Peptides against a protein of PDB entry 6RGO. Designs and how they scored, part 24

Target 1, 392 residues: chain A of PDB entry 6RGO
Amino acid sequence: MALKLLGFNQDATCFSVISSNKGVTIYNCDPFGKCFELEKSTSNDEELDFLVEMLFSTSLIAVVDKTIGASKRKKLKIVNTKRKATICELTFPHEIMDVIMNRKIICVVLKSDQIFVYDISCMKLLRTIDVRGEKLKSTSKFRNSEAVGDIGVRVSLSTDNNSILCYSSYSKSDKENAPLNDIVVFDALKCIQINVLPAVHQSNIVCIACSPDGMLMATASEKGTIIRVFKTIDTENDEPILVNEFRRGSRPSRISEMKFNHDNTLLACVGESDTIHIFALPVTTTEADANEDDTLQQSSHSLSSSINGLQYISKGLANRFGKIIVSKIPTQSQQRHVAYIKIPENAKYRIGFPKDTTNTIHICGEDGNYLVYSIPRNEVGPCTLVKSNTFD

## One batch from the design tools (peptide)

Design b1_p12_2_s4 (made by RFdiffusion4, then SolubleMPNN; from b1_p12_2, 5 letters changed)
Fold by OpenDDE base, seed 3:
Structure b1_p12_2_s4 (fold): chain B 392 residues (1-392), chain A 12 residues (1-12)
Amino acid sequence: as target 1 above (392 residues)
Amino acid sequence: SAIEELRKLLEE
């Protein structure tokens, strides 16, 4: 059967799939098994298309049926999976492209490049962000609406209660074809723009991941060769906002998903390549919990030396070209993966990090494989398969 | 109400 992966929930306790014959199925990861099914609304042999976002391990899902007609593609249903009932329905002026949520906020991304931010506890609209309207204020020329191919606004939301929203925005260039290569960092609760990261890539941003705590953000462009990691908040100490630059590969390949683990020590990426890459992040010790006692002199010496080289280059270039956040980091400072998983060619995979095991990754494929891998801590190499299950 | 049900699910 043709499977289409929807992805893991925030804590990787469940994943969602579309089965051509059944509709949407949600699987529990441990114990492995079906926990919810949403039946196909039509008997037609039409290719099923859904958005399904699950709130952690709760009985709350957001569902968009994209299979049927332009009207249903504009409807968001909030569903109780235990009751198999719609709690509420929202209708939007344009097609829904993405839905993200945490315990406080739900964000709905439209084909119009609008982001609707709601308080999830009452479904009250807090803000409408108009990414095109912001562009039109910065650029004198209307883009004709027709050339909006697969390049839309990308979003990521912190899984914590701080509800840091990161989204791609259009560069302030007077060019009619301004890329979606700026990032806006937004406090979704306070409805305040925290930061703007201009020109973080040369081309459109196609993938964004926010850390669970909202302190870090990862970005990838259409090229998918370089992943950049940024601080979301400007630190008082003039520290560089760009904290890491990772090389996924030399060949262009689309990255479809990136995720941080729960302690911000790892970043995983998956896409059209035969390889899931896992990168190590330097532990940003927030100075706050430096209570004296834990003298675990783990030799952090080796990773810090590469970051100090980045600080010196950023100060010199910032003075000459303004806030160019992306200085040309020398290609020598690009970190490689610390771990990898080989996946079948042409199989689409999704990734998730479980909360309690920061060195474990969950993956699922459109090939019907659910796989649990252990990530090596002390060695650069392949991940070890720990568990495997199949699904239809 | 729908909102009361929604709040209960957010506490799960």
Scores: peptide ipSAE 0.629, ipTM 0.970, DockQ to the pose 0.885
Fold by OpenDDE base, seed 2:
Structure b1_p12_2_s4 (fold): chain B 392 residues (1-392), chain A 12 residues (1-12)
Amino acid sequence: as target 1 above (392 residues)
Amino acid sequence: SAIEELRKLLEE
């Protein structure tokens, strides 16, 4: 059967898949097994397409049926999985492209480059963000929606209650084809723009990950060769703080997903390549907790010593045209992965980090494999397979 | 109500 992966929930306790014959299935990771099924509403041999976002391990899911007819593609359903019942439905003016949520906020991304931000506790609209902005209202040139490939607004939301929303935005260049290469950081609760990171890549941003606490974000462009990690809120001299620049590879390859682990020590990426890459983030010891026990310091020092070559090139080379060019870390100081997982070239994989085990990664494939890997701490190398299960 | 059910699921 053809499987399509929908992904892990926020804490990697569950993952969702589309089975061509059954509809949507949600699996529990531990103990491994089916925990929910959403039956196909139609007997037709139409290719099933859904968006399904699960709120942690709760009985709350957000569902969009993208399979049949333009009307369903505009409808968000909030479903109670225990009751198998729709709690509420929202209809949007345009097709839903993405849905993301935490315990406070649900964000709905439309094909119109609009983000609808809701208070999840009452489904009240807090904000509509128009990423195209007021300037593009006049150029009603619908980019023929067929020929503009998978380039749309990308979003990521912190899993905590701070509800930091990172989204891709169009650069202020008066060019008709401005790339989606800016990042906006938005407080989704207060509905305030916190920060803007201009031109973080040379081409469109296709992948964004926010850290669980919302303090970090990772970005990748269409090239997928470089991943940049920034602070979300903090600035230095009104300039964005680049924390890390990672090299995934020398060859272009699309990154489909990135995730931080729960303590912000690791960043994983997956995509069209045969390899999941895991990068180590420097542990920023906040100087404040320097008073308690000396004993934990020794283990963190060994990996940090090789990373000390990251000169904070905070110096945005203000190009002669006032464009903040994010200072490129010299190619020689670009960090490589610390760990990797080999995956089949033709299988799409999704990734998740469990909350309680910061050195463990969950992965699932359209090949029907659910795999748990241990990440090496003290060496650069392959991850070790700890557990495997199959699903259909 | 639908809102009371939604709030209960957010507390899970």
Scores: peptide ipSAE 0.632, ipTM 0.971, DockQ to the pose 0.893
Fold by OpenDDE base, seed 1:
Structure b1_p12_2_s4 (fold): chain B 392 residues (1-392), chain A 12 residues (1-12)
Amino acid sequence: as target 1 above (392 residues)
Amino acid sequence: SAIEELRKLLEE
């Protein structure tokens, strides 16, 4: 059967898949098994396409049927999985490209490069963000952006109640084809722009991850060779703070998903490559808990000494045109992964971090494998397989 | 109501 992965929920307690014969299935991770099924709306042998966003382990899902007809692709359904019933339905002017949520906010991304921000508790529209309209204030020509293929606005939302929204925006360029390589940080509750990170990559941003607390973001471009981690809110001399620059690889490869773990100590990435990469983030020791365990300081000191080199590079060369160029960290100071998982070539995988075990990662594949790995703490190497299940 | 059901699910 052809499987299509939709992904894990925010705490990796569940994942969702599309089965060509059954429609949408949601699996529980522990105990492993089917917890919800949504039948396909048509008897036809048409390729099924859905968006499904699940709110943690709750009975609340957002569903978009993208399989058939331009009308359904514009409809968001909020569904109670226990009742198998639609609670409410919203219709948009354009096709829905993405849906993200937390306990406060639901964001809907349209093919028009619009982001609709709702208060989830009442489904009231708080803001419409027009990413194209922001570009048009800088560029007079409406090019119908139909010709730029799978490149659209990317979004990530903090899983906490602070509801920090990170999205890709068009750089201020006099060129008709300005790339989607700016990042905007937005308070989704207050509906205020907090920060703008200009030109964080040379090409379009294709993947964004926000940390659970909204304090960090990770970005990757179409090249997928470099991952950059920034502070979301904090600035130094009105300039963006680059915390880390990671090298995924030397060969271009699209990153499809990135996730932080729940304590912001790890960043994982997956995509078109045969390898899931896991990177260590510097633990920002808040000064309070510095008392007990002397043994963890040696690994943190080697990371902190590399960060002190990064603080000297945070002096953005204000180039002659007042554009903040994110200084390229020298290739020698680019951090590599601390852990990895090998996956089958051309297999699409999704990743999730459970809350209770910070050194555990959940993965699932379109090959029908659900796998739990332990991440090594004190060595650079492969993750250890702890649990395996299959699904169809 | 639909909103009351939605609020209950947000508290799960």
Scores: peptide ipSAE 0.633, ipTM 0.971, DockQ to the pose 0.885
Fold by OpenDDE base, seed 4:
Structure b1_p12_2_s4 (fold): chain B 392 residues (1-392), chain A 12 residues (1-12)
Amino acid sequence: as target 1 above (392 residues)
Amino acid sequence: SAIEELRKLLEE
């Protein structure tokens, strides 16, 4: 049977799949088992296509049936899984491409490059972001070029209540084919643009991950060779802060998903390659909690190696076409993965980080495998398989 | 109401 993965929920307690025979199935991760099924709306042998976004372990899901008819592809259903009932339905002017949510916000991405931001508590529209309209305001000549192929606006939302929305936008270039290589950071609650990261890649951004707290963002382009991690809110001299630059590989390969763990210490990526890569992030010790007086003398000689970071003034190619974020990180200091998981080359996998175990990763494949791996802490190496289950 | 049901689900 053909399985299509929809992915994990925000805390990796559940994952969703499309089964060609059954429709949508949601699995609980621990204890492993089916927790919800949404049957097909039609008996036809049509290829099933759905969007399903689950709100954590709650009985709330957002569903878009993309299988049949232009009208269904424009409808978002909010469903109570316990009741198997639609609570409300929203209809959009264009096909829904993505849906993302947290406990405060639901964002709906349309094929028109519009993002509809709703207060989930009342389904009130807070903002319509028109990414094409922003482009048109910057460049008088942009025809509605139909985005040729899978290139569209990408979004990621913080899982916390701060509701930091990161989305890809068109660079302010005089070129008729400006890439989707800017990032906008947006406070979805206040409906305020916080930051703009210009030209974070040379090509279209195809994957974005926001950290759970919204403080970090990871980006990957169509090349998928380099992952960049930025601060979302903080700037240095009005410039974006590049925290990390990771090398996934030397060969181009599409990254389909990235996730931070819950403490921002790890970033995982998955895609068309045979390898899930896990990268270590520098622990930002928030200096704040150092005030508790506890006197215990243990003389750990912290060798404060003052690495006087040589200000390599990389002569940024100030090409006339906007400030490209040139990596200040020397290519030799590009961090590699600290851990990896081998997966079948032809199987699409999705990833999730559980909340309670920062060194555990959940993965599921279109091959019908749900796998739990332990991530090594002290050495670079393979992850260890801890649990395995199968689904159909 | 539908909104009251939605609010209850957000508290789960």
Scores: peptide ipSAE 0.637, ipTM 0.971, DockQ to the pose 0.890

## One batch from the design tools (peptide)

Design b1_p13_1 (made by RFdiffusion4)
Fold by OpenDDE base, seed 3:
Structure b1_p13_1 (fold): chain B 392 residues (1-392), chain A 13 residues (1-13)
Amino acid sequence: as target 1 above (392 residues)
Amino acid sequence: EELEELQELLEES
């Protein structure tokens, strides 16, 4: 059967798949098994297409049926999986491209480059963000949106209650073809823009991940060779907004998904390549907890790779010229993966980090494999397979 | 009713 992966929930306790025969199936990871099925609305041999976002381990899912007709592609259903009932339905002016949620906020991304932000507790619209309207008025030429089906606004939301929304925006360049290479950081609860990161890549951003706490974000461009990690909030300290630059590879390859683990120590990426890459993040010790006198001389061999060579153009010049010159981080400071998983060629995989085991990663494939890997802590190398299950 | 059910689901673990 053709399987299409929808992905893991926020804590990797469940994953969702489209089965060509059954419709949407949600699997529980532990104990492994089916926990929910949504049957096809139609008996036709039409290729099923759905968006499904599950809220953690709850019985709440957001569903968009994209299989048939432009009308259904504009409808968001909130479904109770225990009752198998629609609680509410929202209709949008344009096709829904993405849906993300946490316990406070649901965000709906439209093909119009609009983001609708709702308070999930009452389904009240808090904000409509028009990413095109923020583009300088001069480039009013609606690009015929037909040919560039893959380049749209990308979003990621923190899984915590702070509800930090990161989205790709158009650069302020007077070029008719301004790339989606800016990042906006938005407080979804307060409905305020808190930061703007201009020109974080040379080409369109195609993948964004927010950390669970909303303090970090990762970005990848269409090239997928470099992953950049940024602080979402400007700290008052002259600390760099760009925390890390990782090299996935030398060959261009699309990154489809990135995720942080729950303690912000790891970043995983998956895509069109035969390899899931896992990168180690420097633990930003927030100096706040340094007051507890516990003399545990754990010789943290700080891999202080002396990033001495980053000529930080001071924050003041970057704001004045609107170019964060991401100074060409010398190719020497680009960190490699610390761990990897080999996956079958041409199999699409999704990734998830479980909450309770920061050194474990869940993966699932369109090949029908659900796999649990242990991530090595003290060595650079392959992850170890711990558990495997199959699904259909 | 619909909002009460939504709130109950948001309180699930």
Scores: peptide ipSAE 0.557, ipTM 0.950, DockQ to the pose 0.755
Fold by OpenDDE base, seed 4:
Structure b1_p13_1 (fold): chain B 392 residues (1-392), chain A 13 residues (1-13)
Amino acid sequence: as target 1 above (392 residues)
Amino acid sequence: EELEELQELLEES
């Protein structure tokens, strides 16, 4: 049977799949098993296409049936999985491309490059973000770039209640074909733009991940060779803070998904390559734990090793066009993965980080494998398979 | 009714 993966929920307690014969199935990860099935509405041999976003392990899902006709592709259903009933239905002016949610917010991305932001508690529209309309204000010529294939607005939402929304936007470059290479950071609750990261890649951004707390964001372009990690909110001298630059590989390969673990210590990426890469992030010591009053007097000597930080003033030609975030990270210091998982070639995989186990990753494949891996802490190497299940 | 059910499901979370 052809399986199509929809992905994990926010805490990787469940994952969703499309089975050509059954429709949508949601699996629970622990204990492993089917928790919900949405039957195919029609007996036609049409290729099933759905969007399904699940709210954690709750009975709330958002569903878009993209299989049948242009009208259904514009309908978002909120479904109670226990009752197998639609609670509410929203209709949009354009095809739904993506749906993301947390406990406070649901965001709907349209083929029109519009993002509709709703308060999930009442399904009230808080904001319509028009990414094209923002481009039109910055660029004198709207090319109706028919969105050629998979290039569109990308979004990621923090899984916490702060509801930090990161989305790709069009660069303010006077070029008729401005790429989707800017990032906007948006407070989805307050409906305020917090930050703008200009030209974070040279080409269109195809993957974004927000950290669970919304403090970090990872980005990848169409090339998928470099992953950049930024602070979302914090700026240094009104400039974006690049935390890390990771090298996934030397060969171009599309990244389909990235995820942070719960404590922002790891970033995983998956895509068209035979390898899931896991990168270590610097532990931001929040200064908060400094208040344990442990009075131990040990007088040990102040070795003031004055490491003269060489200020590499790279005289990069500031050409008058938009401030490209020049990687200050030397190409030699591009961190590789600290861990990896080998996956079958041509099998699409999805990834999730469980909340309670920061060194565990959940993966599922269109090959029908659900796998749990342990991530090595102190060594660079392969992840260890801990659990395996199959699904159909 | 529909909003009450939606709120109940959000409280399951």
Scores: peptide ipSAE 0.554, ipTM 0.949, DockQ to the pose 0.814
Fold by OpenDDE base, seed 2:
Structure b1_p13_1 (fold): chain B 392 residues (1-392), chain A 13 residues (1-13)
Amino acid sequence: as target 1 above (392 residues)
Amino acid sequence: EELEELQELLEES
């Protein structure tokens, strides 16, 4: 059977899949089993296409049926999985490309490069973000979606209540073909732009991940060779703070998904390659105010792996055109993965981090495997398989 | 009605 993966929920307690015969199935991770099934609306042998976003482990899902007809592709349904009932339906002017949510906000990305931001508690529209709107209305050439591959606006939302929205934007270059290589950081609750990271890659951004707390953001371009991690809110001398630059590989390969773990110590990436890569982030010791007293000698053997955090202060050569050139971290100082998982080359995989175990990763494949891996703490090497299940 | 059901599901979380 052809399986298509939709992904994990925010805390990796559930994942969703499309089965050609059944429709959408949601699996619980522990105990492993089916928790919801959305039946196929049609008996036709048409290839099923859905967007499904689940709100944590709740009975709330957002569903877009993309299988049949241009009208359904513009409809968002909020569904109660326990009642198998649609609570509300929204219709958009253009095809829905992505849906992301947390406990406060739902964001809907359209093929028009618009982001609709809603208060989830009342489904009230808070903001419409037009990512093209800073570019002159002139070239109404809808990029024929056939020839230029799946290059659209990418979004990521913090899973916390702060609701930090990161999205890709078009660079201010007068070139007709300006890349989607800027990032905007947006407070989705207050509807305020809080930061802009210009030209974070040389080509279009194809993957973004926000940390659960919204303090960090990871970005990858079409090349997928370098991942950059930035602070979202904080700036140094009005310049973006580059925290890390990771090397996924030497060969170009598209990254389809990235995720931070719940404590911002790990970043995982998956895509068209045979390898899931896991990177370690430097623990920013917040100087907790040393109030004096309780000398509990927790002998934290800080494995001072001398990650010489070369604070490459990007001496932004402000080239004459005001473009902040993110200084290339020297190729020798680019951090590699600390852990990896080998996956079949022909199977798409999705990733999730469980909340309770910061050194565990959940993965699922279009090959019908749900796998739980332990991430090594002290050594660079393969992850260890802890649990495996199969689904159809 | 519809908004009350939506709020109940958000409180399950």
Scores: peptide ipSAE 0.543, ipTM 0.947, DockQ to the pose 0.818
Fold by OpenDDE base, seed 1:
Order: structure tokens, then sequence, then C-alpha cells
Structure b1_p13_1 (fold): chain B 392 residues (1-392), chain A 13 residues (1-13)
């Protein structure tokens, strides 16, 4: 059967798939099995498309029927999976492109490049963000939305209650074809813009991941060769703080998903390549636990790669047009993966990090494989397969 | 009713 992956929930306890014959199925990871099924409403041989976002391990899902020809592509449903009942429905002026949520906030991304931010507890609209609105004052030409497949506003939300929203925005350029290469950091609860990271890539941003605590974000462009990790809130001399620059590969390849683990020590990426890459992040020592327990000189040769704090004073070469270009980190300072998983060519995979095991990753494929891998701590190498299951 | 059910689901673990 043709499967389409929707992804893991926030804690990787469940994943969602579309089966061509059944509709939406949610699987529990441990014990492995079906926990919910949403039947296909139409007998037509139309290719099913859905958005399904699950709130952690709860019975709450957000559902959008995106099936071609469906009148429902503008309708968000909040569904109780235990009751198989719709709790509420919202209708939007434009097609829904993405939905993301945590315990406080639900964000709805429209084809109009609008983000609707709701208080999930009462479904009250807190803010409409018009990502085009800052640009529309200059150029009335609607990008004919027909030819520019897959390039739209990308969003990521922190899984914590701080509800830090990161989204891609259009660069301030007088050019009709400004790329979606800025990132805005937004407090979704207070409805305040916290930060703007200009031109984080040269081309459109196609993937964003926010850390669970909202303190970090990862970005990838349509080239997918470089992943950049920034601080979300903190700035140095009003300039964005680049924490890491990772090299996924030398060949262009789309990144479809990135995720941080729950302690911000790992970043995983997956996409059109035969390889899931896992990168190590520097442990931000919060100053707090400098408790003096002097004794255990266990020589953990932490490969403290002395990231000499090259304060990359990005001397923003203010090119004559005031474009802050994030200075390319020299290719020598680009970190590689610490671990990897080989996946079948042309198989789409999704990734999730379980909360309880920071060195474990869950993956699922459109090939019907659900796989659990152990991530090596002290060596660069392949992940070890711990558990496998199949689904239909 | 619908809002109460939504709130109960948000409190699930």
Amino acid sequence: as target 1 above (392 residues)
Amino acid sequence: EELEELQELLEES
C-alpha cells in the first residue's frame, strides 16, 4: 500500500501515517501498535493528503483534510481520538499549509503566508502575522502561486510553555523576488517579536527546528548543504549569535525535517538523501550547578574540540545596500555529523527524539518500517539498531 | 461542554 508519513508527536511516543486505503492511522511506539484510525471519508481513488498534529501522548489531534478537490483544505478540526469526535472546527480564508502546536498555542500557516496564532485552551485568536504584509507595501504582484511549488513560510514552535515561534520571512530587498531567508523569533504568548535574523541563508529557508525550550533554532535552505544553529533570544551587540554551522553534505539535497533532542545536545536531520545525520551541540553550561564536588576526575576525554571562542565578530560588511550577510563560517570550522543512519534511497523518513532517552532516536519510513536506534556517545559512527517493527 | 472537553485533553499527560 502507498504510505505517506505525517511524522512523530513532540515526545516521539506516537507517529502518524496516511494509508491510501484506510486514511489516517496513529501508531503508538511502545508498546508498538495502532492507537487511532481516521477512516477515509470518500470512496474515490484520490490521493489522500492530510495534516495531523498530535499533542504529545494526549487524545488531542489537529486535523486538516488536504486531499485535492476537497472543500476541507481551509478547515482545521480539533479531534478527540478516544471519542473519535470533533470538538471544534475553524475555517480559514486560504488553504492551510501547516499546523503546529504545544500545550498553550496552536499556529496555523496559510497559503497566503499568514500565521494565525491561537490560545489553544479557548481557541481565541491572539495574533495574525502577515509575513507578506511588510513587503506588500511595495509590490502588488501576488507571486503567481502556481509555479513556486514547496516554497512557503516555514514555522517551528518550542514544545515548552514559553511558546517561542520561529518563522521564515522575506528579506528587506526592493527586488520582486526577495527570498524567504530571514527568520523572525516571536513570543507566541505575549504576541511580541523578540528577534529578527536577517539573511541566515542565501536562498529560501525550507526547514526550521526550534529547540524544546525555545533557546535554539536550526535552519536549512533549499540547498540543504549547511545547517545553521542560532540562539533565538540572545544577541551580541544587536547581532544574531551563530552557535553552530553543520555540513550535512557537499551535494544539494532537500532537508524535510530537523529536530533537537530534549536536552539540546543533539540535532538530527532527514530529507531526500540516503542518510539521517545527527550532530552534537555544545553543552551550554548554565552557570547554576557549579557545585564544588571536586572528586571524580573521571577523565572523560570529552573531545572538547576546543572551539576556540572565535568570537566571530561578524564584521557585518554592510555591503552598500545595508544587507547584513551572515558571514560564511570558514569551511574548516564546519562541523560534521557525530552519528548517522543509512536509509533506503527514495524512502521518505521522519524522525523523533523520545523524552526519556536522550541517546535514542525513533525513525519511521514510507517503506513501513518503524526503527529505534541508539546514538553512539564517544565515537563518530553509525547508530545501532535496537528495535524494529513494521506497519501497513 | 466543547471547551471543557478541550481543556481536559490539554491536561492529559
Scores: peptide ipSAE 0.556, ipTM 0.950, DockQ to the pose 0.756

